# Peptides against a protein of PDB entry 6GMG, part 257

Target 1, 331 residues: chain A of PDB entry 6GMG
Amino acid sequence: DSDDRVTPPAEPLDRMPDPYRPSYGRAETVVNNYIRKWQQVYSHRDGRKQQMTEEQREWLSYGCVGVTWVNSGQYPTNRLAFASFDEDRFKNELKNGRPRSGETRAEFEGRVAKESFDEEKGFQRAREVASVMNRALENAHDESAYLDNLKKELANGNDALRNEDARSPFYSALRNTPSFKERNGGNHDPSRMKAVIYSKHFWSGQDRSSSADKRKYGDPDAFRPAPGTGLVDMSRDRNIPRSPTSPGEGFVNFDYGWFGAQTEADADKTVWTHGNHYHAPNGSLGAMHVYESKFRNWSEGYSDFDRGAYVITFIPKSWNTAPDKVKQGWP

## One batch from the design tools (peptide; made by RFdiffusion4, then SolubleMPNN)

Design b2_p20_5_s1 (from b2_p20_5, 7 letters changed)
Fold by OpenDDE base, seed 4:
Structure b2_p20_5_s1 (fold): chain B 331 residues (1-331), chain A 20 residues (1-20)
Amino acid sequence: as target 1 above (331 residues)
Amino acid sequence: AAAAERINAANAEAAAKAAA
């Protein structure tokens, strides 16, 4: 029950973390210990360590979304979402493939659609776009200069994003970022900001007017990326979980993983930080745990979800929540 | 209602793996 959520207590600024433990190829710790690590490694503003505030601890307590929330500085809006979908694979498998033993047609189609998404290519697309944005930000001291730079970069790369409307989430994302407007953040100077990435896992079958089969097994046509741009329309994502297929079965509404701005070229070596559930130390769910997973562990996802998106947002360069290198676990 | 939508519950598959 959501009423069991508790805000983790403050941790002393100089308290060092306890060792993380391995769990299924990832590093795991309790949320209180993650706060200690966060204060030592990620809390820096203008090079100075900061204690995680009560507000930030409250954000963090919400679980996986809380990890992204505290590190990005805002609740995820998911407006700049990217994915990769292999249409040819999807069509070929539907034509030539067969349902597994005991698998319904709807279940088969939902599974084939899920398997037609390429998480690595989706992540690569987001990194590509983030790189373009970072180049556009680098020497831009006002929004107009940023937008001009961005259009030039896209034109040079012959990127289909150059054809997006000026009012699209793509071009409006920076101006709509609260930290861009903050005096101690971007202060309306694009060159003080950098693009960062997080990922969301969610369910495709969220349309309440659709068939029960789509709600149970997925909607094969939902949340596909637009050709050329890779943009996913997230407007229909209402955080509705998968419908149960059997009595007593329950699914989670979403999962969020924080990547930030790591420079590791090998996707498989990148680290993704996420939480298991909201913090309920006195409830049935127990204390929140934070995981630092390699891309393989993150991108594998869970049966709760059949879609993954890689989302771009912005943070001030003065924040250290998105360092070039992320070390898995502690020490 | 809006607050509940922001809360991540325990992942069912993760829970099953942890119990095994």
Scores: peptide ipSAE 0.028, ipTM 0.669, DockQ to the pose 0.079
Fold by OpenDDE base, seed 5:
Structure b2_p20_5_s1 (fold): chain B 331 residues (1-331), chain A 20 residues (1-20)
Amino acid sequence: as target 1 above (331 residues)
Amino acid sequence: AAAAERINAANAEAAAKAAA
């Protein structure tokens, strides 16, 4: 099935997008038209529009992850991930709640765990941390200065992240960002970089050594954020989809949504860009479509997934893939 | 194998069809 993937053709730099179509509260378009929009709006390097390169078009063709890939400049590593989990709600519901009619205990526990995650609070935590990082970046001209600034900011806020190991993904994220080291990127200057956010939806029940019930209905204990920091250990996320619960049922491996660095204070008004599947115009799946969704529509997710994480990475400030304001659709 | 692991299927399309 992956053999049907096609790289979208180049679009002329000056070609304007066709209007997006409304789709259940989202703005939707075919991938080629998104490329046109991207070239007009997001392609700018040092203030100059760029044609999406063949490499970038190839990245984009991978679907939802491709949208995040082309805009972040790297394949998502998901190392610096945040979520919010209400432990008290979880415990209370397990104790006092009951399975629905026809719901197994495993289904009940999986559902309760899913419902105990708060996507909005997870997103808020990521935005908070990204803001701290951006302050630490602003006047830092080397990594040491950035790290010192970061530690000071965290100390001032009494943030539990200050206790993270120096080798943790939190402190190592910048140095491990390829664009930070690139001459046309950060050029090893933290002040040339900014923190950006994307989200991943995925399945908790990925452990092959666990019970079949966990693989079908979720693992209530998997991918919980650490108390105080909100950090999620993503090391066990191997892009394994939910196991079918009935014959013929199939689930998708993940979903990615690109937020970037929008400054909109109201989470519900933020725009999330994502794709439906890899581009297969001559295959059964058809052409890739790109969606621009409001947070509500993004955070709702699908039954394929019971976890959401909000991930921080970095891009050069010279890139316009993460503008302060994102307009949904076209025009 | 690596390419397959990086590709999502028709999640958004499936959702749209279910809502319709």
Scores: peptide ipSAE 0.028, ipTM 0.672, DockQ to the pose 0.078
Fold by OpenDDE base, seed 2:
Order: structure tokens, then sequence, then C-alpha cells
Structure b2_p20_5_s1 (fold): chain B 331 residues (1-331), chain A 20 residues (1-20)
């Protein structure tokens, strides 16, 4: 019951985290201990440590989305999302492949579609675009300069994003970022901002007007990236979970993982921070836990989801919520 | 193998309601 959610108490700014270490690519700690770590590592504004505010603790308490929320400074809008889909593989497998024993046609098609997405290539595309954006942000002191720089960068790379409409999420993302407009944030100066990345896992079969089979096994045609750009139209993502395939089965609406702006070139070495559920220390779910997962652990996802998107947003450079290096655990 | 605790449905629903 959502009514069991509790905002974690404040942690003293000088309180060090209890030690925890990664096991099989994932480090895990309770939310209160993550707050302690966050204050030591990620809380810095203009180089000064900050206590996590009550508002930030409340955001964090919402679980997986809360981790992205507190680090990005806003609830995820998911407008600038990227993925990679192998259309040739999909078509070939549908044509030449066969359902497994006991697998329905709809289940087969849904599975083939899921398997045709490449999480690593999707992530790499988002990183590529974020890099272009960061170059465009450099030395741009107004939005017009940023947009001009961005167009030039895209033209030089012959990137299909150059053909996007001026009102597209790609070009409007910066202006629609609250922290860009804040006096203590970007203050309308693009050069004070940087691009950051998070990921969302979700279910494709969200259309209530579609067949029950699509809701149970996925919609093979939903949430595919546009050719050339890799952009995913997220407008139809309404946080609707997968429909049960058997009695008593239940699925989750989404998962969110925070990457930020890590510079590690090897995707497999990148760290993704996410949460298990909302904080309910006195409820049946218990206390919220925060995970720091390697990309392999994150990208594996759950059976609850058949789509992964990698989303770009912006934060002020003065924030330390997206450092160049992220370490799992605490010594 | 420490079974990674799965995200629960209540988490996602609560977050969605709060953001609406």
Amino acid sequence: as target 1 above (331 residues)
Amino acid sequence: AAAAERINAANAEAAAKAAA
C-alpha cells in the first residue's frame, strides 16, 4: 500500500556510511546508508557538501525513480529517449523462427521483439548524443548559441538528429529543464549545464485498446527507435505494467537506473544506481534498498519489462550528482 | 546467489501517482 511510504529521516552531514561491497557486480545498502554516502560524495553544490533536504529525501523514498529524481533534480519526463533495435534480426527471426514448445504466436513475437533490442548500443547512442550536447553547451552563454552549436556539431557528424524539428524533445530539452532556469542552477546559461543519462525499463504492451496478448506478451511494434536518430517516442508510456499471464502473477510499472555523466569508456564497467521499492520500514515491503549495479546487472532487467530506454537530461555543472567516476559500495 | 530483490509494483504506482 502506497500509504506505507515514509520519508527517511535526516542524516548528519558528517556521518559516514556503513561499509558495503559489491557482490557479483551489485552493491546494496539500505536507503539511510545511501543518504550518508550521497551526502559525502554526491551532495556537493559549488564544491560544498550539503545535507540531503527533506524534499530530496521524500523524492528518494519513492524507490527506483527516487534515485534518478534526487540526482537529476526533477521527476523523470523521459522525453529525450534513445534505444537500438535490430530490424533485420527481428524480421528474420519472425520469418524463419518458430515458437518454442507451449509458446503462443503472440508470446513468440513479443520475445523476438525484446531480443531484437540492443541495450549496449542504445546506451552508446545516448552517450554519443550527450557528448555532442556537452560540446554544444561549452562556451554557449544563451540558448540560441547552444542550438547553433548543436546544429553545427550534428552537421559535421552527418547525424540524422540535425533533421529534427526545433520543437522536438531533442532541441527543447534544455529549455524545459527547471534547473537551467534557476538562479543557483544554469541561470539561463547553457555553459553552466551538462548532459546526463538515466535509463528506464518498462512494458511495451500498455495500450488498453490492444489485444490481451499484446498486454501479456508485449507489443512488438511499440517503442521502437526511429531509424538514424535512435529516438524513442515515449508519449505512450503511461507506466502501465505487464498484464499477468498466470493467476497471482503481478508485474511492476517501471525501473529507473541513474548513470549520470561517467566517463568510463567501457560500458561494462559503468555503474548504475537504482532502488528496489518505496521506503516502507514499518510496512510489509520494508526499508528501501539502493543498488549500485554494473551495466550487465542493470541491462539484464526483469521479466516485468521488455523495453529499455536511455534518456538524456541536464543538470548544473555545480552539482556533483553526476561525477566522472562512480564507485560501488563504501570501504 | 543472493536473489536480487525485485522492484515491486507498489513502488512504481506510488511514484506515478505522486508525479501526476
Scores: peptide ipSAE 0.028, ipTM 0.689, DockQ to the pose 0.213
Fold by OpenDDE base, seed 1:
Structure b2_p20_5_s1 (fold): chain B 331 residues (1-331), chain A 20 residues (1-20)
Amino acid sequence: as target 1 above (331 residues)
Amino acid sequence: AAAAERINAANAEAAAKAAA
């Protein structure tokens, strides 16, 4: 119940974090301790550390989405999303595979579709595109220059994204970023911005007009990336959770993981920051915990979700919420 | 309604693992 959500109190700017603890192969801490780490490591604006504001603490209190929210500076819109889907694997498994013992045809098809997504390739595609965007942002002092640079970069790489409409989320993403327009942000100067990445896990079977089987076991055809571009149409994602398959079963609507702009080339060594639930220290859910997970731990996801998307957005370069290197845990 | 959509409830699988 949202009524139990509490905004974490302010932490003194110079308060050092307590050590993180291991939890299922990831580093874990309570939200207040993450605020302490955030203030020491990620809070910097123009090289000066900042206390997390009340507004930022409120955003953070919403759980996994709150971690992405506070670090990106805006609520996730998920418009510029990428994934990778192996169509040949999907077709071959459907043709040659068989349902497991006790597995229905719908369960089988949903599972095969889920397994046909490649999280690593999806992440790699997003990183590739973010790199192209960052090159286009460099030395571009107005949006027109940025767009021209972007088109040139895409043409040089023979990237299918060059064929996207000018009004597509791909080309409009920068202008639609609030921090780009802020005086203390981009100030309408693309060269002051950088591309960053976060990930969303969600359920494919969200169409209420579809069969009950799709809502319970997944929609094999939903949220597939477009060939060539890797773009996922996220317009049908309404944060609807998986339907229960048995009485008393319940699923969560989404999970978000923050990557930012890490330069680590090995995907397996990248760190993803996420939360377990909204902060309810006096409620049944308890205090919010923040996790710093390696890619394998993040990309594994949960049974609640059968889709993963890797989303690009932008933040000012003056923010340190997306550093080149992220150290897992504390110290 | 908009506020409810922004809330990350406890991950069911994570909760199950923590309870085990």
Scores: peptide ipSAE 0.028, ipTM 0.671, DockQ to the pose 0.065

Design b2_p20_5_s2 (from b2_p20_5, 11 letters changed)
Fold by OpenDDE base, seed 1:
Structure b2_p20_5_s2 (fold): chain B 331 residues (1-331), chain A 20 residues (1-20)
Amino acid sequence: as target 1 above (331 residues)
Amino acid sequence: AAAADKINEANKEAEEKARA
């Protein structure tokens, strides 16, 4: 019950974290201990450590989305999302593949569609685009200069994103970022901002007007990236979970993982930070836990989800919520 | 966008198994 959510208490600024514990290749800790780590490592504004505010602790308490929320400074809008889909693999498997024993046609098609997404290529595309955006930001002191730089960078790379409409989330993303306009943030100066990445896992079969089979087993045609750009239309994502396939079965609405702006070139070595559920220390769910997972652990996801998207947003360079290097666990 | 609580039972179960 969402009514059991509690805001974690404040932690002293100088309190060091307790050691994280290993959990199936992940590092795991209770939310209060993550706050301690966050204050030591990620809290810095203009090089100075900050205590996590009550507002930030409240955001964090919402679970996996809370981790992305506190580190990005805003609730995820998911407007600038990327993925990679192998259409040839999908068509070939549908034509030549066979349903497993006991698998329905709809279940087979949903599974084949899920397996036709490449999480690593999707992540790589988002990193590529974030790099282009960061180059466009570097010497731009107004939005017009940023947009001009961005178009030039895309033209030089012969990137299909150069053909996007001026109203596209791609071009409007910076303008629509609250921290860009904040005095202590970007202060309307693009050169004070940097691109960051988070990921969302969700269910494809969210259309209530579709067949029950699509809601149970996935919609093979939903949330595919556009050819050339890799952009995913997220407008139909309404945080609707997968429909139960058997009595008593239940699925989660979404998962969020925070990457930020790590410079590690090997995707498998990147660290993704996420939470299990909202903080309910006195409720049935219990205290919120925070996980720091490697890419393989993150990208594997759960049966609750058949789509993954990699989303770009922006934070001020003065924030340390997206450092070049992220260490898994503590110490 | 309105804030939404997440209930991730899969991660909770994994945590419980790791503690056992």
Scores: peptide ipSAE 0.026, ipTM 0.655, DockQ to the pose 0.088; fails the geometry check
Fold by OpenDDE base, seed 3:
Structure b2_p20_5_s2 (fold): chain B 331 residues (1-331), chain A 20 residues (1-20)
Amino acid sequence: as target 1 above (331 residues)
Amino acid sequence: AAAADKINEANKEAEEKARA
């Protein structure tokens, strides 16, 4: 029950974190201890360490989305999303594959579609685009200069994104970022901003007008990336969970993982920060925990989800919520 | 089987609050 959500208390600015606990290749801690780490490592504004504000602690208390919310400075809009889908694999497996014992045709098709997404390639595409955007942001002191730079970069790379409409989330993402317009943020100066990445896991079978089978086992045609660009239309993602396949089964609506702007070239070595649920220390769910996972552990996801998207947004360069290097756990 | 701590539905309230 969401009524049990509690905002974590303030932590002293100089309080050091307790050691994280290892959990299945992840580093895990309670939310209060993550706040301590965040204040030591990620809180810096213009080089000055900051205490996490009450508002930020409230955002964080919402669970997995709260981690992305605090670090990005805004609630995730998910508009600029990327994925990779192997159409040939999908077609081949549908043609030549067979349902497993006890697997329905719809379950088989949903599974094959899920398995046809390549999380690593999706992530790499987002990183590629973020890199292009970061180059376009450099030395651009107004939005027009940024957009011109972006178009030039895309043309040089023969990238299909160059053909996107000016109103596309790709071109409008910066102007739609609140921190870009803030005086203490970007102050309308693109060169003060940087591209950052987070990931969302969600269910494909969200169309209430579709068959029950699609809601239970996935919609094989939903949330596929556009060819060439890798862009995913997220407009139909309404945070609707997977439908139960058996009595008493329940699924979660989404998971969010924060990557930021890590420069580690090896995807497998990148660290993803995420939460388990809203903070309910006195409720049935208990205290919120924060996980720092390697990419493999993040990208595996859960049976609750059959789609992963890698989303680009922007933060001010003066924020340290997306450092070049992220260390897993403490110390 | 690492009991994946159930990511709870509480994320819906965050969306509603962020839009208000």
Scores: peptide ipSAE 0.026, ipTM 0.687, DockQ to the pose 0.408; fails the geometry check
Fold by OpenDDE base, seed 4:
Structure b2_p20_5_s2 (fold): chain B 331 residues (1-331), chain A 20 residues (1-20)
Amino acid sequence: as target 1 above (331 residues)
Amino acid sequence: AAAADKINEANKEAEEKARA
């Protein structure tokens, strides 16, 4: 019952987190302790610590999506998404590979498609694009200047994104960001904003009109990135979970991981912040836990999902929810 | 099964709230 969700109580601004440390690439703490850490490290507006508001605590209480929500300042729209897919690998494995013992043809094809995505290359593409956007933002004091700068940067790099429609999520992403328009945010000044990244894991077999096999084992053709741009059409993502393959089996609809704007060049050293489930301290699920995972731990995902996307959005530079360096645990 | 269903319900609620 969704009725078991509870908003975590307020934590005093100066309360330090209880110590916790990473184990096997992942640090874990209870949501209340993460709020304490967040207030010490990520809460800053214009260099001043802030107590996490009731609204922010409520957002956070929704679990994995809540971590991205509170740090980005908006519910994820997932419109500007990137991935990397090896088409040659996919075709070769389908042609020359064989189903495993007990594996159906549909299961084999779904697995081969999943394995043909490269999470590291998808992440790298998103970082590349975010860097281009950040350069375009730096000296732009209105949206027109930003768009002109962006087009110039893309032209200089001969990037296929230059051919995107002006109404595409790529060009409209900044203007559609609420914090860009806020007086205490961007105040319509692009130079006050920065690009940030989060990731979504989800299921490909979401088409209810498709075969049952695609819903159970994945749709090999769904949610592939466009060649050259790396853009994923997320319009068909309706947060539909994987269909059960056996009686009593159930799957989660999505997972979200927050990266922000870390400057660490080595993907394997980057930290991804995510949650397990909604906060239900008195319910069957228990208290929400927050994870700070290395990229390896994040990118492994779960059997619930066969797609990963890396999404770009924007936050004000005055926010400290996306610092250059993220540390696991406390202190 | 029950845990996954509950998580999905909570996520739907979050989506509805974010759209309001």
Scores: peptide ipSAE 0.023, ipTM 0.677, DockQ to the pose 0.913; fails the geometry check
Fold by OpenDDE base, seed 2:
Structure b2_p20_5_s2 (fold): chain B 331 residues (1-331), chain A 20 residues (1-20)
Amino acid sequence: as target 1 above (331 residues)
Amino acid sequence: AAAADKINEANKEAEEKARA
């Protein structure tokens, strides 16, 4: 029950983290120790370390989404999401492939659809777009200048995003970012903001009007990226988990991984920060753990999910929640 | 077997709080 969630206590600003524990290529720690690391590494505002506030600790306590929440400064809206889908692979596997022994047709189609997504290309697309946005932000002192710069950059690259509507999540993302409007944030100055990336894993079969098979095994047609842009319509994502395939089986509704603005060119060397569950130190779930995973470990996901999206949002440049370099674990 | 971390309940509550 959500009633077991506890806000982690405050950690002294000068308290150093304990060493993280290695776990299958990940670095793992308890949430309280992550707060210590966060205060030492990520808490900086205008170059000054900050104690994680009670509000931020409360956000963090919600688990995987809490990690993205505290670092982005807002609850994830997921409006500007990217993925990559190999339509030719999908069609060919459906045509030439066969269900495995004991696999239903719906299970086969769902699996083939899942396998037709390329997480690395999806991530690369998001990084490409974030780079374009960052160039558009750099010398823009108002939203109009940002939008003009963005359109020029897209035109120069012959990017299909240039054809998006002015009201699309792509063009409206900055203005819809609370920290952009904050006096101590962007203060309506795009040049004070930077694009950042997080990822969401979720289930495709969320339509309650669809077949039970789609809810159990995935909807092969759901949450595909638009050709050329790579944009995913996330409007139908309602955080509905996969339906159980057997009695007593239960699935989680989503997972969130924080990347930020790492400059590491090799995707496999990038670090993704995520949490396991809400903090319930006195409950059945126990204390929340935070993981710092390499891209491969993050992108593998879980059987709970058949979609991955890479989402762009914005934070003030004065925040250090998205540094150029992220070290896995501690020290 | 990667313990299916029950992220479910925490996530719903977070969404509800964020929308309030």
Scores: peptide ipSAE 0.024, ipTM 0.686, DockQ to the pose 0.497

